# Peptides against a protein of PDB entry 6CSU: the designs that were tried, part 23

Target 1, 51 residues: chain A of PDB entry 6CSU
Amino acid sequence: GALEELRGQYIKAVKKIKCDMLRYIQESKERAAEMVKAEVLRERQETARKM

## One batch from the design tools (peptide; aimed at target 1 M21)

Design b2_p21_4 (made by RFdiffusion4)
Pose (drawn by RFdiffusion4):
Structure b2_p21_4 (pose): chain A 51 residues (1-51), chain B 51 residues (1-51), chain P 21 residues (1-21)
Amino acid sequence: as target 1 above (51 residues)
Amino acid sequence: as target 1 above (51 residues)
Amino acid sequence: SVMEKIDEHIEDLEENTEKVV
């Protein structure tokens, strides 16, 4: 039983780490995508200069 | 004994998972920091224009 | 921080596995 418990605790710890990294990554990609939008908008300053 | 050793192994294993996540996060900071230099360098194109 | 959350998961594993032992 101790072996199953210890095994269970290990699995739980790593499954939590995975859940945290999954969210951290999804968040990181959204922030990176937000950086893409905010800069295409910066081109408006450039295209206005061209106008 | 066997249970304490098994415990130490699971702990050591998850700490290794942590090290992998840490190296990844450090890489994330470096890459975002590299982005800062990259954006400063494209400002060079625009300052040559202003001259 | 994600690293603080990972430390918390490691502390939980250490505390719970110590109780099992």

Design b2_p21_4_s3 (made by RFdiffusion4, then SolubleMPNN; from b2_p21_4, 7 letters changed)
Fold by OpenDDE base, seed 3:
Structure b2_p21_4_s3 (fold): chain B 51 residues (1-51), chain C 51 residues (1-51), chain A 21 residues (1-21)
Amino acid sequence: as target 1 above (51 residues)
Amino acid sequence: as target 1 above (51 residues)
Amino acid sequence: SLEEKIEEYIKDLEEESEKVV
């Protein structure tokens, strides 16, 4: 019935949100690592030209 | 009744998860920005010593 | 943005909940 369906939707939603959060965290960490790596390399080159 | 209470609990949980996700995203962006800024500054100094 | 997607997703879940009740 409606109660069981709502319970099912709740469980499904919680599971999906959990997965989405974990994925976001993982992808965010990867993007951050890549961004830092790229920035470090660019900065080394730029600073080398200034020195 | 029980159905309305379950609905209320579901909506409350979903809203809480939303808030937690948005907070995490915001804090993650702030930390990432600070990390990049700090890394750029450190790298400039380190590269300057090498050159 | 991701924030907008999350907000839309939560809105959809709330609307589905309202349909069931």
Scores: peptide ipSAE 0.110, ipTM 0.443, DockQ to the pose 0.632
OpenDDE base, seeds 1, 2, 4, 5: peptide ipSAE 0.109, 0.108, 0.106, 0.095; ipTM 0.505, 0.506, 0.505, 0.472

Design b2_p21_4_s4 (made by RFdiffusion4, then SolubleMPNN; from b2_p21_4, 9 letters changed)
Fold by OpenDDE base, seed 2:
Structure b2_p21_4_s4 (fold): chain B 51 residues (1-51), chain C 51 residues (1-51), chain A 21 residues (1-21)
Amino acid sequence: as target 1 above (51 residues)
Amino acid sequence: as target 1 above (51 residues)
Amino acid sequence: SLEEKIDEYIEELEKKSEEIV
């Protein structure tokens, strides 16, 4: 009935949010790792140049 | 009625999830910024020490 | 963005729930 249908819509919305959040977290971790790697390399070059 | 009341509760719950997720994203960005800052400082010290 | 997607899910839920009620 209407109650079960409404419950179904709620669960569907929550599951979509969960999936998008997990994807965001994974992509964010990958970007963060690349950012740190790039920053480390730049700092090594800059510090070495000043010596 | 009861159905409208339940609808309101479901919408409220989804909006709560949105707020929690936005907070998580913001806190994650802050932690990432601090991580990069700390890594930069460590790399400067390490590279300088080797010179 | 992620926030925009969440808003779309909320909007969809609101629209569909109004059709049921």
Scores: peptide ipSAE 0.247, ipTM 0.683, DockQ to the pose 0.752
OpenDDE base, seeds 1, 3, 4, 5: peptide ipSAE 0.242, 0.216, 0.232, 0.241; ipTM 0.680, 0.672, 0.678, 0.678

Design b2_p21_5 (made by RFdiffusion4)
Pose (drawn by RFdiffusion4):
Structure b2_p21_5 (pose): chain A 51 residues (1-51), chain B 51 residues (1-51), chain P 21 residues (1-21)
Amino acid sequence: as target 1 above (51 residues)
Amino acid sequence: as target 1 above (51 residues)
Amino acid sequence: EELLEEIDEEEEEFLEEVDEE
């Protein structure tokens, strides 16, 4: 039983780490995508200078 | 004994998972920081225009 | 995704080694 408990605790710890990294990564990609939008908008300043 | 050793192994194993996540995060900071230099370098194109 | 796959591989390999012992 101690073997199953310890195994269960290990699995729980790593499954939490995965959950944290999954969210951190999804959030990171969204922030990176937000950086893409905010800069296409900076081209408006460029295209206005071209106008 | 066997249970304490098994405990030490699971702990050591999850700490390794932490090390992998840490190296990844450090790489994240370096990449974002590299992006800062990259954006400063594109400003060089625009300052040559202003001259 | 590559890091999560690596964590899974390390977890499966570690748990197989623990079962073998």

Design b2_p21_5_s1 (made by RFdiffusion4, then SolubleMPNN; from b2_p21_5, 11 letters changed)
Fold by OpenDDE base, seed 3:
Structure b2_p21_5_s1 (fold): chain B 51 residues (1-51), chain C 51 residues (1-51), chain A 21 residues (1-21)
Amino acid sequence: as target 1 above (51 residues)
Amino acid sequence: as target 1 above (51 residues)
Amino acid sequence: MELLEKIEEDMKKFLEEIEKK
């Protein structure tokens, strides 16, 4: 019935949100690491030019 | 009725998850920005010592 | 952090879609 369907939709939505959040966390960590790596590399090069 | 109450609870729960996720995103962005800033600063100093 | 901003926008869009259901 409508109640069971709504409950099912809620559970499905919550599970999807959880999965997307976990993926976001993982991807954000990876991207942050890569950004730091890239910035460090660029900064090293730029600092070398300035010295 | 029971259906409307359950719907209300669903909406409330989803909104809470949304808020929590948005807060996490905001905090992660802030931490990422500070991390990059700190790494750039450290790399500048380390590069200077190596040259 | 343009890529993280894009991810944030994607997450916002997803959450909005969930709330519409």
Scores: peptide ipSAE 0.142, ipTM 0.528, DockQ to the pose 0.125
OpenDDE base, seeds 1, 2, 4, 5: peptide ipSAE 0.134, 0.139, 0.140, 0.133; ipTM 0.562, 0.529, 0.527, 0.564

Design b2_p21_5_s2 (made by RFdiffusion4, then SolubleMPNN; from b2_p21_5, 10 letters changed)
Fold by OpenDDE base, seed 3:
Structure b2_p21_5_s2 (fold): chain B 51 residues (1-51), chain C 51 residues (1-51), chain A 21 residues (1-21)
Amino acid sequence: as target 1 above (51 residues)
Amino acid sequence: as target 1 above (51 residues)
Amino acid sequence: MELLKKIEEDMEKFLEEVEKK
């Protein structure tokens, strides 16, 4: 019935959102790590030039 | 009726999840920015000590 | 931001569907 269908849709949507969120977090962490590595390298080189 | 109440509950729950996620993302962005700043500063100082 | 936008769209679509029931 309508209640079961709505419940099913909710569960499906929540699961999908959860999966998307976890993927986003994972990808965001990877990008952040690479960004930090790149920034550290750049800053090291810039500091070296200034000294 | 029961269906209307259930619909309202699901709408409320999904809205809360959305808000929590958006807040998490915002806070994550802020933390990421601060982390990069701190890492850059640290690396600059470490590089200076090595040179 | 692409995945975030997708998540927001998924949430919006679900909310709209629920509201229409």
Scores: peptide ipSAE 0.110, ipTM 0.440, DockQ to the pose 0.362
OpenDDE base, seeds 1, 2, 4, 5: peptide ipSAE 0.108, 0.098, 0.090, 0.096; ipTM 0.508, 0.442, 0.461, 0.431

Design b2_p21_5_s3 (made by RFdiffusion4, then SolubleMPNN; from b2_p21_5, 9 letters changed)
Fold by OpenDDE base, seed 1:
Structure b2_p21_5_s3 (fold): chain B 51 residues (1-51), chain C 51 residues (1-51), chain A 21 residues (1-21)
Amino acid sequence: as target 1 above (51 residues)
Amino acid sequence: as target 1 above (51 residues)
Amino acid sequence: MELLEKIEKDMEEFLKEIDEK
C-alpha cells in the first residue's frame, strides 16, 4: 500500500544518502591524510638538510 | 610546529564533519517519522471513510 | 589547512543540498 511504499522509498533514500556521505568523507580523509604525509616528508627532508 | 598544527586541523575538521553528519541523520529521521505519521493518518481516514 | 577548509565547505554544501530535497 501507499504507506509501505512511502516507508520503502524513505529507507532506500536514507541508505543511499548514508553510503554517499560515507564515501565522500572517506575520500576526503584520504586526501587530507596524503597532505599530512607530504608535510611530514617535507619536514623530515628539512631536518635532514640541517644535519 | 607545522606538523602538529596540520594534524590538529585534520582532527578538528573530521570531528566537525562527523557531528554535522550525525545531526543531519537525526534531523532526517525526525522528518521521515513525521511523514510516516501523516501517511498513517491519511490511510486511517480513508479506511474510516470506506466503513 | 586550505584543503581541510575546502573539505568542510564541500561537506556543508553537500549536507545542505540533501536537506533541501
Scores: peptide ipSAE 0.112, ipTM 0.555, DockQ to the pose 0.082
OpenDDE base, seeds 2, 3, 4, 5: peptide ipSAE 0.105, 0.098, 0.099, 0.108; ipTM 0.561, 0.444, 0.441, 0.563

Design b2_p21_5_s4 (made by RFdiffusion4, then SolubleMPNN; from b2_p21_5, 12 letters changed)
Fold by OpenDDE base, seed 3:
Formats: sequence, structure tokens, C-alpha cells
Structure b2_p21_5_s4 (fold): chain B 51 residues (1-51), chain C 51 residues (1-51), chain A 21 residues (1-21)
Amino acid sequence: as target 1 above (51 residues)
Amino acid sequence: as target 1 above (51 residues)
Amino acid sequence: MKLLEEIEKDMKKFLEEIEKK
């Protein structure tokens, strides 16, 4: 019935949100690491030119 | 009734997850900004020593 | 900072996924 369907929808939505959150955290960490690596590399090159 | 109460609980739970994630993102932005700033500064110093 | 822009982009996508449910 409607109650069981709503419960099912809630469980499904919560599971998806949890998965999305975990994926976001993981991907954010990976991208952050790569961006920092790239920024450090660029800064090294720019600083070398200024020295 | 039970259906409306469950609907209310669903909405409340989803809103909580949303708020938790928004807070995480905000804190992540702040940490990311400071981390990049610190890495750039350190890299300038290290590069200068290598020059 | 490009990192902040990416985080903001991710935030928008995440919010859209929550709000459509």
C-alpha cells in the first residue's frame, strides 16, 4: 500500500543520498589532491622564473 | 495519520542529510582554501632554497 | 581558486540530487 511504498521510497532515497555523499567525499579528496599537486607544480615554475 | 507522519519523518530525514552535507561542503571549502594557500607559500620557500 | 569552484560545482550537483527526491 501507500505506506509501504512511501517507506520503500524513503529507504531508497536515503541509500542513494548516502552513496552520493560518500562518492562526493572520495572524489573531492582525489580532486583536491590533484589540484594541490598541480598548484604546487605551477608555483614552483612561476617562482623559478621570478628568482 | 500514519502516512502523513511517515511523510513528515521522510522530509525531516532528507533535510537533515542535506544540512549535514552543506556543512561538510562549507567546511571543506574553508579547509581547501587554507590548504592551497599554505602549499603555495611552502612551495615558494622550498623553491627559493633550491634556486 | 579552481578547487573552490569545483567544490561549488559538486555542491550544486549534490543539492540537485537531494532536492529531486
Scores: peptide ipSAE 0.139, ipTM 0.529, DockQ to the pose 0.086
OpenDDE base, seeds 1, 2, 4, 5: peptide ipSAE 0.130, 0.128, 0.137, 0.131; ipTM 0.560, 0.529, 0.531, 0.568

Design b2_p21_6 (made by RFdiffusion4)
Pose (drawn by RFdiffusion4):
Formats: sequence, structure tokens, C-alpha cells
Structure b2_p21_6 (pose): chain A 51 residues (1-51), chain B 51 residues (1-51), chain P 21 residues (1-21)
Amino acid sequence: as target 1 above (51 residues)
Amino acid sequence: as target 1 above (51 residues)
Amino acid sequence: SILEKIEEEEEEFLEEVDEEL
């Protein structure tokens, strides 16, 4: 039973780490995508200069 | 004994997972920081234009 | 990916623990 408990604790700990990394990564990608939008908008300043 | 050792192994194993995540996060910072230099270098194109 | 690497390391570690047991 101690073996099953210890195994269960290990699996829980790593499944939590995976959940944290999954959210951290999704968030990171969104922030990176937000950086793409915010800069296409900076081209407006360039295209206005061209106008 | 056997249970304490098994405990030490699971702890050591999850700490390794933590090391992998840490190296990844450090890489994240470096990449975002590299992006700062990259953006400063594109400003060079625009300052040549202003001259 | 980092998640696939963690999953692979977890599976390999648990197989080793089962073999030792």
C-alpha cells in the first residue's frame, strides 16, 4: 500500500507540473500572438507616412 | 530503508523534471531578450531613412 | 515538446521503479 501511495504521489506531482506548463505555454503563445497584432498596427504609422 | 529510498527516488525524479522546465524557462527569457535586440536593429533601418 | 519529454521521463522512471520492485 505504501508503494501504491508513493507511486500515486509521484504521478500527482508530475501531472500538476504538466498542467502548469500546459497553461504557461498556452499563455506564452497568446502573448506572442498579441505581439504580432500590436506590431502590424505599428505599420499604420509607416503606411500613414507613405500616404 | 526501502520506503525512504523509494521516496528519495521519486523526489529526485520530479526535481529532474523541474530542471528541464527551468532550462526551458531560462531559454524563454533569452529568446524574448533576443527579440529586444532584433527590434532595436530594425530601428536602424528607419534611422538611416531619417538621415 | 517539453510536455512530451516530461511524459517520456515519467514513463521511463516508473518502468525502472517497477523493474526494481

Design b2_p21_6_s1 (made by RFdiffusion4, then SolubleMPNN; from b2_p21_6, 9 letters changed)
Fold by OpenDDE base, seed 4:
Structure b2_p21_6_s1 (fold): chain B 51 residues (1-51), chain C 51 residues (1-51), chain A 21 residues (1-21)
Amino acid sequence: as target 1 above (51 residues)
Amino acid sequence: as target 1 above (51 residues)
Amino acid sequence: SLIEEIEKKEKEFLEEVEKKL
């Protein structure tokens, strides 16, 4: 009935939210890693210029 | 240095995301509970009308 | 119940999020 359909729809929505959030977190971590990598490179180059 | 600041900012951002997600999930649960409650009431009333 | 299943999914989600952080 309608209640069972509502239950199914909500569970499906929760699963989708979970997947979207996990993907977002993963992408955020990747972006952060790239930012750190870039900063490390800049610091290395700056140190090299001071030497 | 800049790298430590970046790391700190990233960790802070991730914690904020976690908190926002938890809040969203809680609000979603509350909305779902209210929807179920409303559906149960409708079904009860419909059953009563058929009796 | 639906609420129990949601709570279960929430728990699983949080555990996975914590693993990914």
Scores: peptide ipSAE 0.085, ipTM 0.546, DockQ to the pose 0.058
OpenDDE base, seeds 1, 2, 3, 5: peptide ipSAE 0.080, 0.076, 0.065, 0.071; ipTM 0.547, 0.542, 0.417, 0.549; seed 3 fails the geometry check

Design b2_p21_6_s2 (made by RFdiffusion4, then SolubleMPNN; from b2_p21_6, 9 letters changed)
Fold by OpenDDE base, seed 3:
Structure b2_p21_6_s2 (fold): chain B 51 residues (1-51), chain C 51 residues (1-51), chain A 21 residues (1-21)
Amino acid sequence: as target 1 above (51 residues)
Amino acid sequence: as target 1 above (51 residues)
Amino acid sequence: SLIDKIEKEEKEFLEEIEKKL
């Protein structure tokens, strides 16, 4: 019935939100990690040039 | 040094993202639950009027 | 639909967060 359909829609929507948020967090962490890695590499190269 | 500061900024940013997402998920779930509750109530009232 | 509304809100929220990063 209508109530069961509505319940189904609710569950589906919440699951989608959860998945999208988890993906967003993961991607954000990866981007941040890559930025740090790149900076570390640049600093090491800078140090090497000064030696 | 600069690397420690950058690391700190990374950690802070990731924590903020996590908190924001958790809050959003919670609020979305609450809104959805309230919508379902309201619909159930309306259906019950409709049924009562038909009896 | 309810799903469409929630998905719209989700998209808007994500876009807002991305602007702040």
Scores: peptide ipSAE 0.092, ipTM 0.556, DockQ to the pose 0.022
OpenDDE base, seeds 1, 2, 4, 5: peptide ipSAE 0.080, 0.074, 0.074, 0.076; ipTM 0.551, 0.551, 0.552, 0.554

Design b2_p21_6_s3 (made by RFdiffusion4, then SolubleMPNN; from b2_p21_6, 11 letters changed)
Fold by OpenDDE base, seed 4:
Structure b2_p21_6_s3 (fold): chain B 51 residues (1-51), chain C 51 residues (1-51), chain A 21 residues (1-21)
Amino acid sequence: as target 1 above (51 residues)
Amino acid sequence: as target 1 above (51 residues)
Amino acid sequence: SLIEEIEKKEKEFLEEIEKKI
């Protein structure tokens, strides 16, 4: 009935949000690590050029 | 009635999750930027100490 | 670290979502 359908729609929506967040977090971790590595490399080069 | 109340509760819950997600994304971006800045400063100091 | 902070917040966020499912 209508109540079961509504509950089903709610559960589906929440599960989708959960999956989207998990993916976002994983991608954010990867991007953050790469950004830090890149910045460290640039900083080392800049410091070396100033010596 | 009961159906309308339940619908309202489910919609409210989903909206809250969405808002929490958006806030998380914003805070994550800010923390990522701060972490990169902190790492650059540490790298400068480490490089200087090795000279 | 940034990764540790993200993982901590991930756990908290997931727990909140799971309570709503």
Scores: peptide ipSAE 0.101, ipTM 0.492, DockQ to the pose 0.091
OpenDDE base, seeds 1, 2, 3, 5: peptide ipSAE 0.082, 0.093, 0.097, 0.091; ipTM 0.541, 0.549, 0.483, 0.549

Design b2_p21_6_s4 (made by RFdiffusion4, then SolubleMPNN; from b2_p21_6, 10 letters changed)
Fold by OpenDDE base, seed 4:
Structure b2_p21_6_s4 (fold): chain B 51 residues (1-51), chain C 51 residues (1-51), chain A 21 residues (1-21)
Amino acid sequence: as target 1 above (51 residues)
Amino acid sequence: as target 1 above (51 residues)
Amino acid sequence: SLIEEIEKKEKEFLEEIDKKI
């Protein structure tokens, strides 16, 4: 009935948000690792130029 | 009625989870920026020691 | 590390979601 359908819609929406978050977190970790790596390399070059 | 009230509760719950997700993303960006800043500072010191 | 911090927050967030379903 309408009640069961509504409950199903709620659960589906929550599960979708959960999946979206998991994906975002995974992609964010990958981007963070690359960002740190790139920044460290740039900083080494900058520091070397100043010395 | 009871059905409308339950619908309202489910919508409210989903919206809250969505807001929590957005807040997580925002806070994660801020933490990432601070971590990169800290790493750059540490790298400057390390590079200076080696030169 | 940044990765460890993200993973910590991930766990906390997922636990919160699981309590709502």
Scores: peptide ipSAE 0.186, ipTM 0.625, DockQ to the pose 0.087
OpenDDE base, seeds 1, 2, 3, 5: peptide ipSAE 0.134, 0.133, 0.164, 0.127; ipTM 0.595, 0.593, 0.613, 0.600

Design b2_p21_7 (made by RFdiffusion4)
Pose (drawn by RFdiffusion4):
Structure b2_p21_7 (pose): chain A 51 residues (1-51), chain B 51 residues (1-51), chain P 21 residues (1-21)
Amino acid sequence: as target 1 above (51 residues)
Amino acid sequence: as target 1 above (51 residues)
Amino acid sequence: GALEEVRELIEETEEEVKELL
């Protein structure tokens, strides 16, 4: 039973780490995508200069 | 004994997962920091324009 | 055998974490 318990605690600890990294990564990508939009909008300053 | 040793192994194993996540996060900072230099270098194109 | 299973579990878990990263 101690073996099953320790095994269960290990699995839980890693599954939590995976859940934290999955959210961290999805968040990171959204932030990176937000950086793409915010800069296409900076071209408005360039296209206005061209106008 | 066997249970304490098994405990030490699970602990050591998860800490290794943490080291992998850490190296990845450090790489994330470096990449975002590299992006700062990359954006400063594109400003060089625009300052050559202003001259 | 139990130790072998513990080793296999640790290895599979590490592979999965590497794939995720």

Design b2_p21_7_s1 (made by RFdiffusion4, then SolubleMPNN; from b2_p21_7, 7 letters changed; failed a check: too like the target's own chain)
Amino acid sequence: GALEELIEEIKKDEEEIKELL

Design b2_p21_7_s2 (made by RFdiffusion4, then SolubleMPNN; from b2_p21_7, 7 letters changed; failed a check: too like the target's own chain)
Amino acid sequence: GALEELIEQIEKDEKEIKELL

Design b2_p21_7_s3 (made by RFdiffusion4, then SolubleMPNN; from b2_p21_7, 8 letters changed; failed a check: too like the target's own chain)
Amino acid sequence: GALEELIEQIKKDEEEIKKLL

Design b2_p21_7_s4 (made by RFdiffusion4, then SolubleMPNN; from b2_p21_7, 7 letters changed; failed a check: too like the target's own chain)
Amino acid sequence: GALEELEEQIKKDEEEMKELL

Design b2_p21_8 (made by RFdiffusion4)
Pose (drawn by RFdiffusion4):
Structure b2_p21_8 (pose): chain A 51 residues (1-51), chain B 51 residues (1-51), chain P 21 residues (1-21)
Amino acid sequence: as target 1 above (51 residues)
Amino acid sequence: as target 1 above (51 residues)
Amino acid sequence: ELDEEIEKEKEEYKELLEELE
């Protein structure tokens, strides 16, 4: 039983790490995508200069 | 004994997973920091325009 | 110690993204 318990604790610890990294990565990509939008909007200043 | 050793192994294994995540996060920072230099270099194109 | 270092690195990375935005 101690072997099953220790195995269970290990699996739980790594599954929490995966859940944390999955969210951290999804968040990171959304932040990166937000950086893409915020800069296409900075071109407005450029296209206004061209106008 | 065997149970304490098995515990040490699971602990060491998860710490390895933490090391992989840490090297990845450090890389994240370096990449975002590299982005800062890349944006400063595109400002060089616009300051050559203003001259 | 690794947990504190990972959390510190994540906070600094998020602050850096906020500064960039």

Design b2_p21_8_s1 (made by RFdiffusion4, then SolubleMPNN; from b2_p21_8, 7 letters changed)
Fold by OpenDDE base, seed 4:
Structure b2_p21_8_s1 (fold): chain B 51 residues (1-51), chain C 51 residues (1-51), chain A 21 residues (1-21)
Amino acid sequence: as target 1 above (51 residues)
Amino acid sequence: as target 1 above (51 residues)
Amino acid sequence: DLDEEIEKLKEEHKRLMDELL
């Protein structure tokens, strides 16, 4: 009935939000690691250029 | 009625989860920026120590 | 781009909320 359908919609929405959050967390960790790596390399190049 | 009240409770719960997620994302962005800044500083110190 | 990803997530969640409201 209407109550079961509403509950189903709620559960679906919550699961979607959870999945999006977990994906974001995983991808953001990967991007953060790559960003740090890139910045370290940039800093080494800049230091080398000034010597 | 009871169905409308339950619907309201579901909507409230979903909104809370969404807000918590967006806050986490924003805070994660700020932490990522600080992590990059800290790594740049550490790399500069390391490079200077090796010269 | 984190800003772009955040905006995409906001839009997806807006659609989900509109389906419930």
Scores: peptide ipSAE 0.096, ipTM 0.525, DockQ to the pose 0.048
OpenDDE base, seeds 1, 2, 3, 5: peptide ipSAE 0.085, 0.083, 0.095, 0.086; ipTM 0.554, 0.551, 0.518, 0.555; seed 3 fails the geometry check

Design b2_p21_8_s2 (made by RFdiffusion4, then SolubleMPNN; from b2_p21_8, 9 letters changed)
Fold by OpenDDE base, seed 2:
Structure b2_p21_8_s2 (fold): chain B 51 residues (1-51), chain C 51 residues (1-51), chain A 21 residues (1-21)
Amino acid sequence: as target 1 above (51 residues)
Amino acid sequence: as target 1 above (51 residues)
Amino acid sequence: SLDEEIERLKEENRALMDELL
């Protein structure tokens, strides 16, 4: 009935939100990792210049 | 330096976002599960009344 | 800047949470 259909729509929406959030988390982690790598490279370059 | 501090702040912010998102995913999943349980109970009650 | 990116990510998070609620 209408209630079951609404429930189904809610579950579908929750699944979509979950997927979007997990993707966002993964992408943000990747961006953070790249920032860390870039900083490490800069620090190594600075150290090399000081040698 | 300032760049390292900013990087640290970024990582902290990403971690907070991740934790918040995971918690909300879990909470939404629990709500969806409760909706399913409630519907199953209603359907069982309807079946019992038809017997 | 990194500060701007942090704020963009926070705003994106808020938007996702608002969709969930």
Scores: peptide ipSAE 0.105, ipTM 0.561, DockQ to the pose 0.080
OpenDDE base, seeds 1, 3, 4, 5: peptide ipSAE 0.098, 0.096, 0.097, 0.108; ipTM 0.548, 0.547, 0.548, 0.545; seed 5 fails the geometry check

Design b2_p21_8_s3 (made by RFdiffusion4, then SolubleMPNN; from b2_p21_8, 8 letters changed)
Fold by OpenDDE base, seed 3:
Structure b2_p21_8_s3 (fold): chain B 51 residues (1-51), chain C 51 residues (1-51), chain A 21 residues (1-21)
Amino acid sequence: as target 1 above (51 residues)
Amino acid sequence: as target 1 above (51 residues)
Amino acid sequence: ELDEQIEREKEELRELMDALL
C-alpha cells in the first residue's frame, strides 16, 4: 500500500545517500593522493632550488 | 499517525547521515592537512640528504 | 568507517520502518 511504497521510497533515498557518500569518500581519497603527490613534487623542486 | 512517524524517522536518519558526513569531511580535512605537513617535512629532509 | 555507519543507520531506519508497518 501507500505506506509500503513510502517506505520503499525512503529506503531508496537512503541508499542513494549512501552511494553518494561512498563516491565522495573515494573521490576525496583520490584528490588527497593527487594533492600529496603534487606537494611532494613541488617541495622537491623548491628545496633543490634553495640548496 | 504511522505515516507521520515514518516520515519523522526518515528525517531523523537523514539528518544523522548528514551530520556524520560533515564530521567525516572535517576530520578528513584535518588528517589530510597533517599528512601533507608531515610529507612536506619528510621530503625536505630526504631531498636535502640526496643533495 | 563512514560507510559502516551509514549501513547501520540504514538498517536502523529499515527496522523502524518495519515496526511502523
Scores: peptide ipSAE 0.117, ipTM 0.558, DockQ to the pose 0.062
OpenDDE base, seeds 1, 2, 4, 5: peptide ipSAE 0.107, 0.105, 0.103, 0.093; ipTM 0.562, 0.558, 0.527, 0.561; seed 2 fails the geometry check

Design b2_p21_8_s4 (made by RFdiffusion4, then SolubleMPNN; from b2_p21_8, 8 letters changed)
Fold by OpenDDE base, seed 5:
Structure b2_p21_8_s4 (fold): chain B 51 residues (1-51), chain C 51 residues (1-51), chain A 21 residues (1-21)
Amino acid sequence: as target 1 above (51 residues)
Amino acid sequence: as target 1 above (51 residues)
Amino acid sequence: SLDKEIEEEKEELKRLMDELL
């Protein structure tokens, strides 16, 4: 019936969201790590300039 | 030092990702539920037209 | 390690997503 159909479609949609989220987490982690690395390098260069 | 600073910044970035992901999940779930509801309503209307 | 902590956070998010089903 309509209720079972709605439930099935909802579950399918949520599973897709879950997969998309895991991919987004991985990509976001890579971007965050790169930004942090760049910030640390800038701080090291600033420290070196003050020596 | 630089090592502790990198670690702290990385942890902060991960926490931000976590918060963004939870918000995205909630918003995506709401959109998915609305799309499914609309689809079921259209199917019911189509069935009614064929009666 | 940082890699381990990141993986643990990922697994926590995965569990939260599973609870939505």
Scores: peptide ipSAE 0.132, ipTM 0.579, DockQ to the pose 0.061
OpenDDE base, seeds 1, 2, 3, 4: peptide ipSAE 0.127, 0.113, 0.111, 0.115; ipTM 0.579, 0.562, 0.576, 0.563

## One batch from the design tools (peptide; aimed at target 1 I17, target 1 (a further copy) I25)

Design b2_p22_1_s3 (made by RFdiffusion4, then SolubleMPNN; its pose is not in this set)
Fold by OpenDDE base, seed 2:
Structure b2_p22_1_s3 (fold): chain B 51 residues (1-51), chain C 51 residues (1-51), chain A 22 residues (1-22)
Amino acid sequence: as target 1 above (51 residues)
Amino acid sequence: as target 1 above (51 residues)
Amino acid sequence: SLLEKIGEQIEDLEKKSEEIVK
C-alpha cells in the first residue's frame, strides 16, 4: 500500500545518500593527499631557493 | 493523517542527513587546512635545518 | 557535484512522497 511504498522510497533514498557520502569522503581524502604532497614539494623548493 | 505524519518524519530524516553531511564537509575542510599549515611549517623547519 | 546530486535526490523524494499522499 501507500505506506509500504513511501517506506520503500525513503529506504532507497537513504541508501543512495549514504553511497554518495562515502564516495565524496574517499575522493576528498585522495584530493587532500595529493594537495599535501604538492604543497610539501613546493615548500621544499621555495625554502631551498631562499637559502 | 498517519500517512502524512510518516511522510513528514521521513522527509525530516533525509534533510537531517543532508545537514550532517554539510557539517562534516565544513569540519573536514577546516581540519585539512590546519593539516596543510602544520605540514608547511614542519617542512620549512626541516629544510632550513638541513641547510 | 555530489552535493548537488544529493540535493536532487532529496527533491525527488519529496515530489514522490507528495504524489503518494494525494
Scores: peptide ipSAE 0.151, ipTM 0.591, DockQ to the pose 0.731
OpenDDE base, seeds 1, 3, 4, 5: peptide ipSAE 0.126, 0.124, 0.123, 0.141; ipTM 0.581, 0.584, 0.590, 0.594

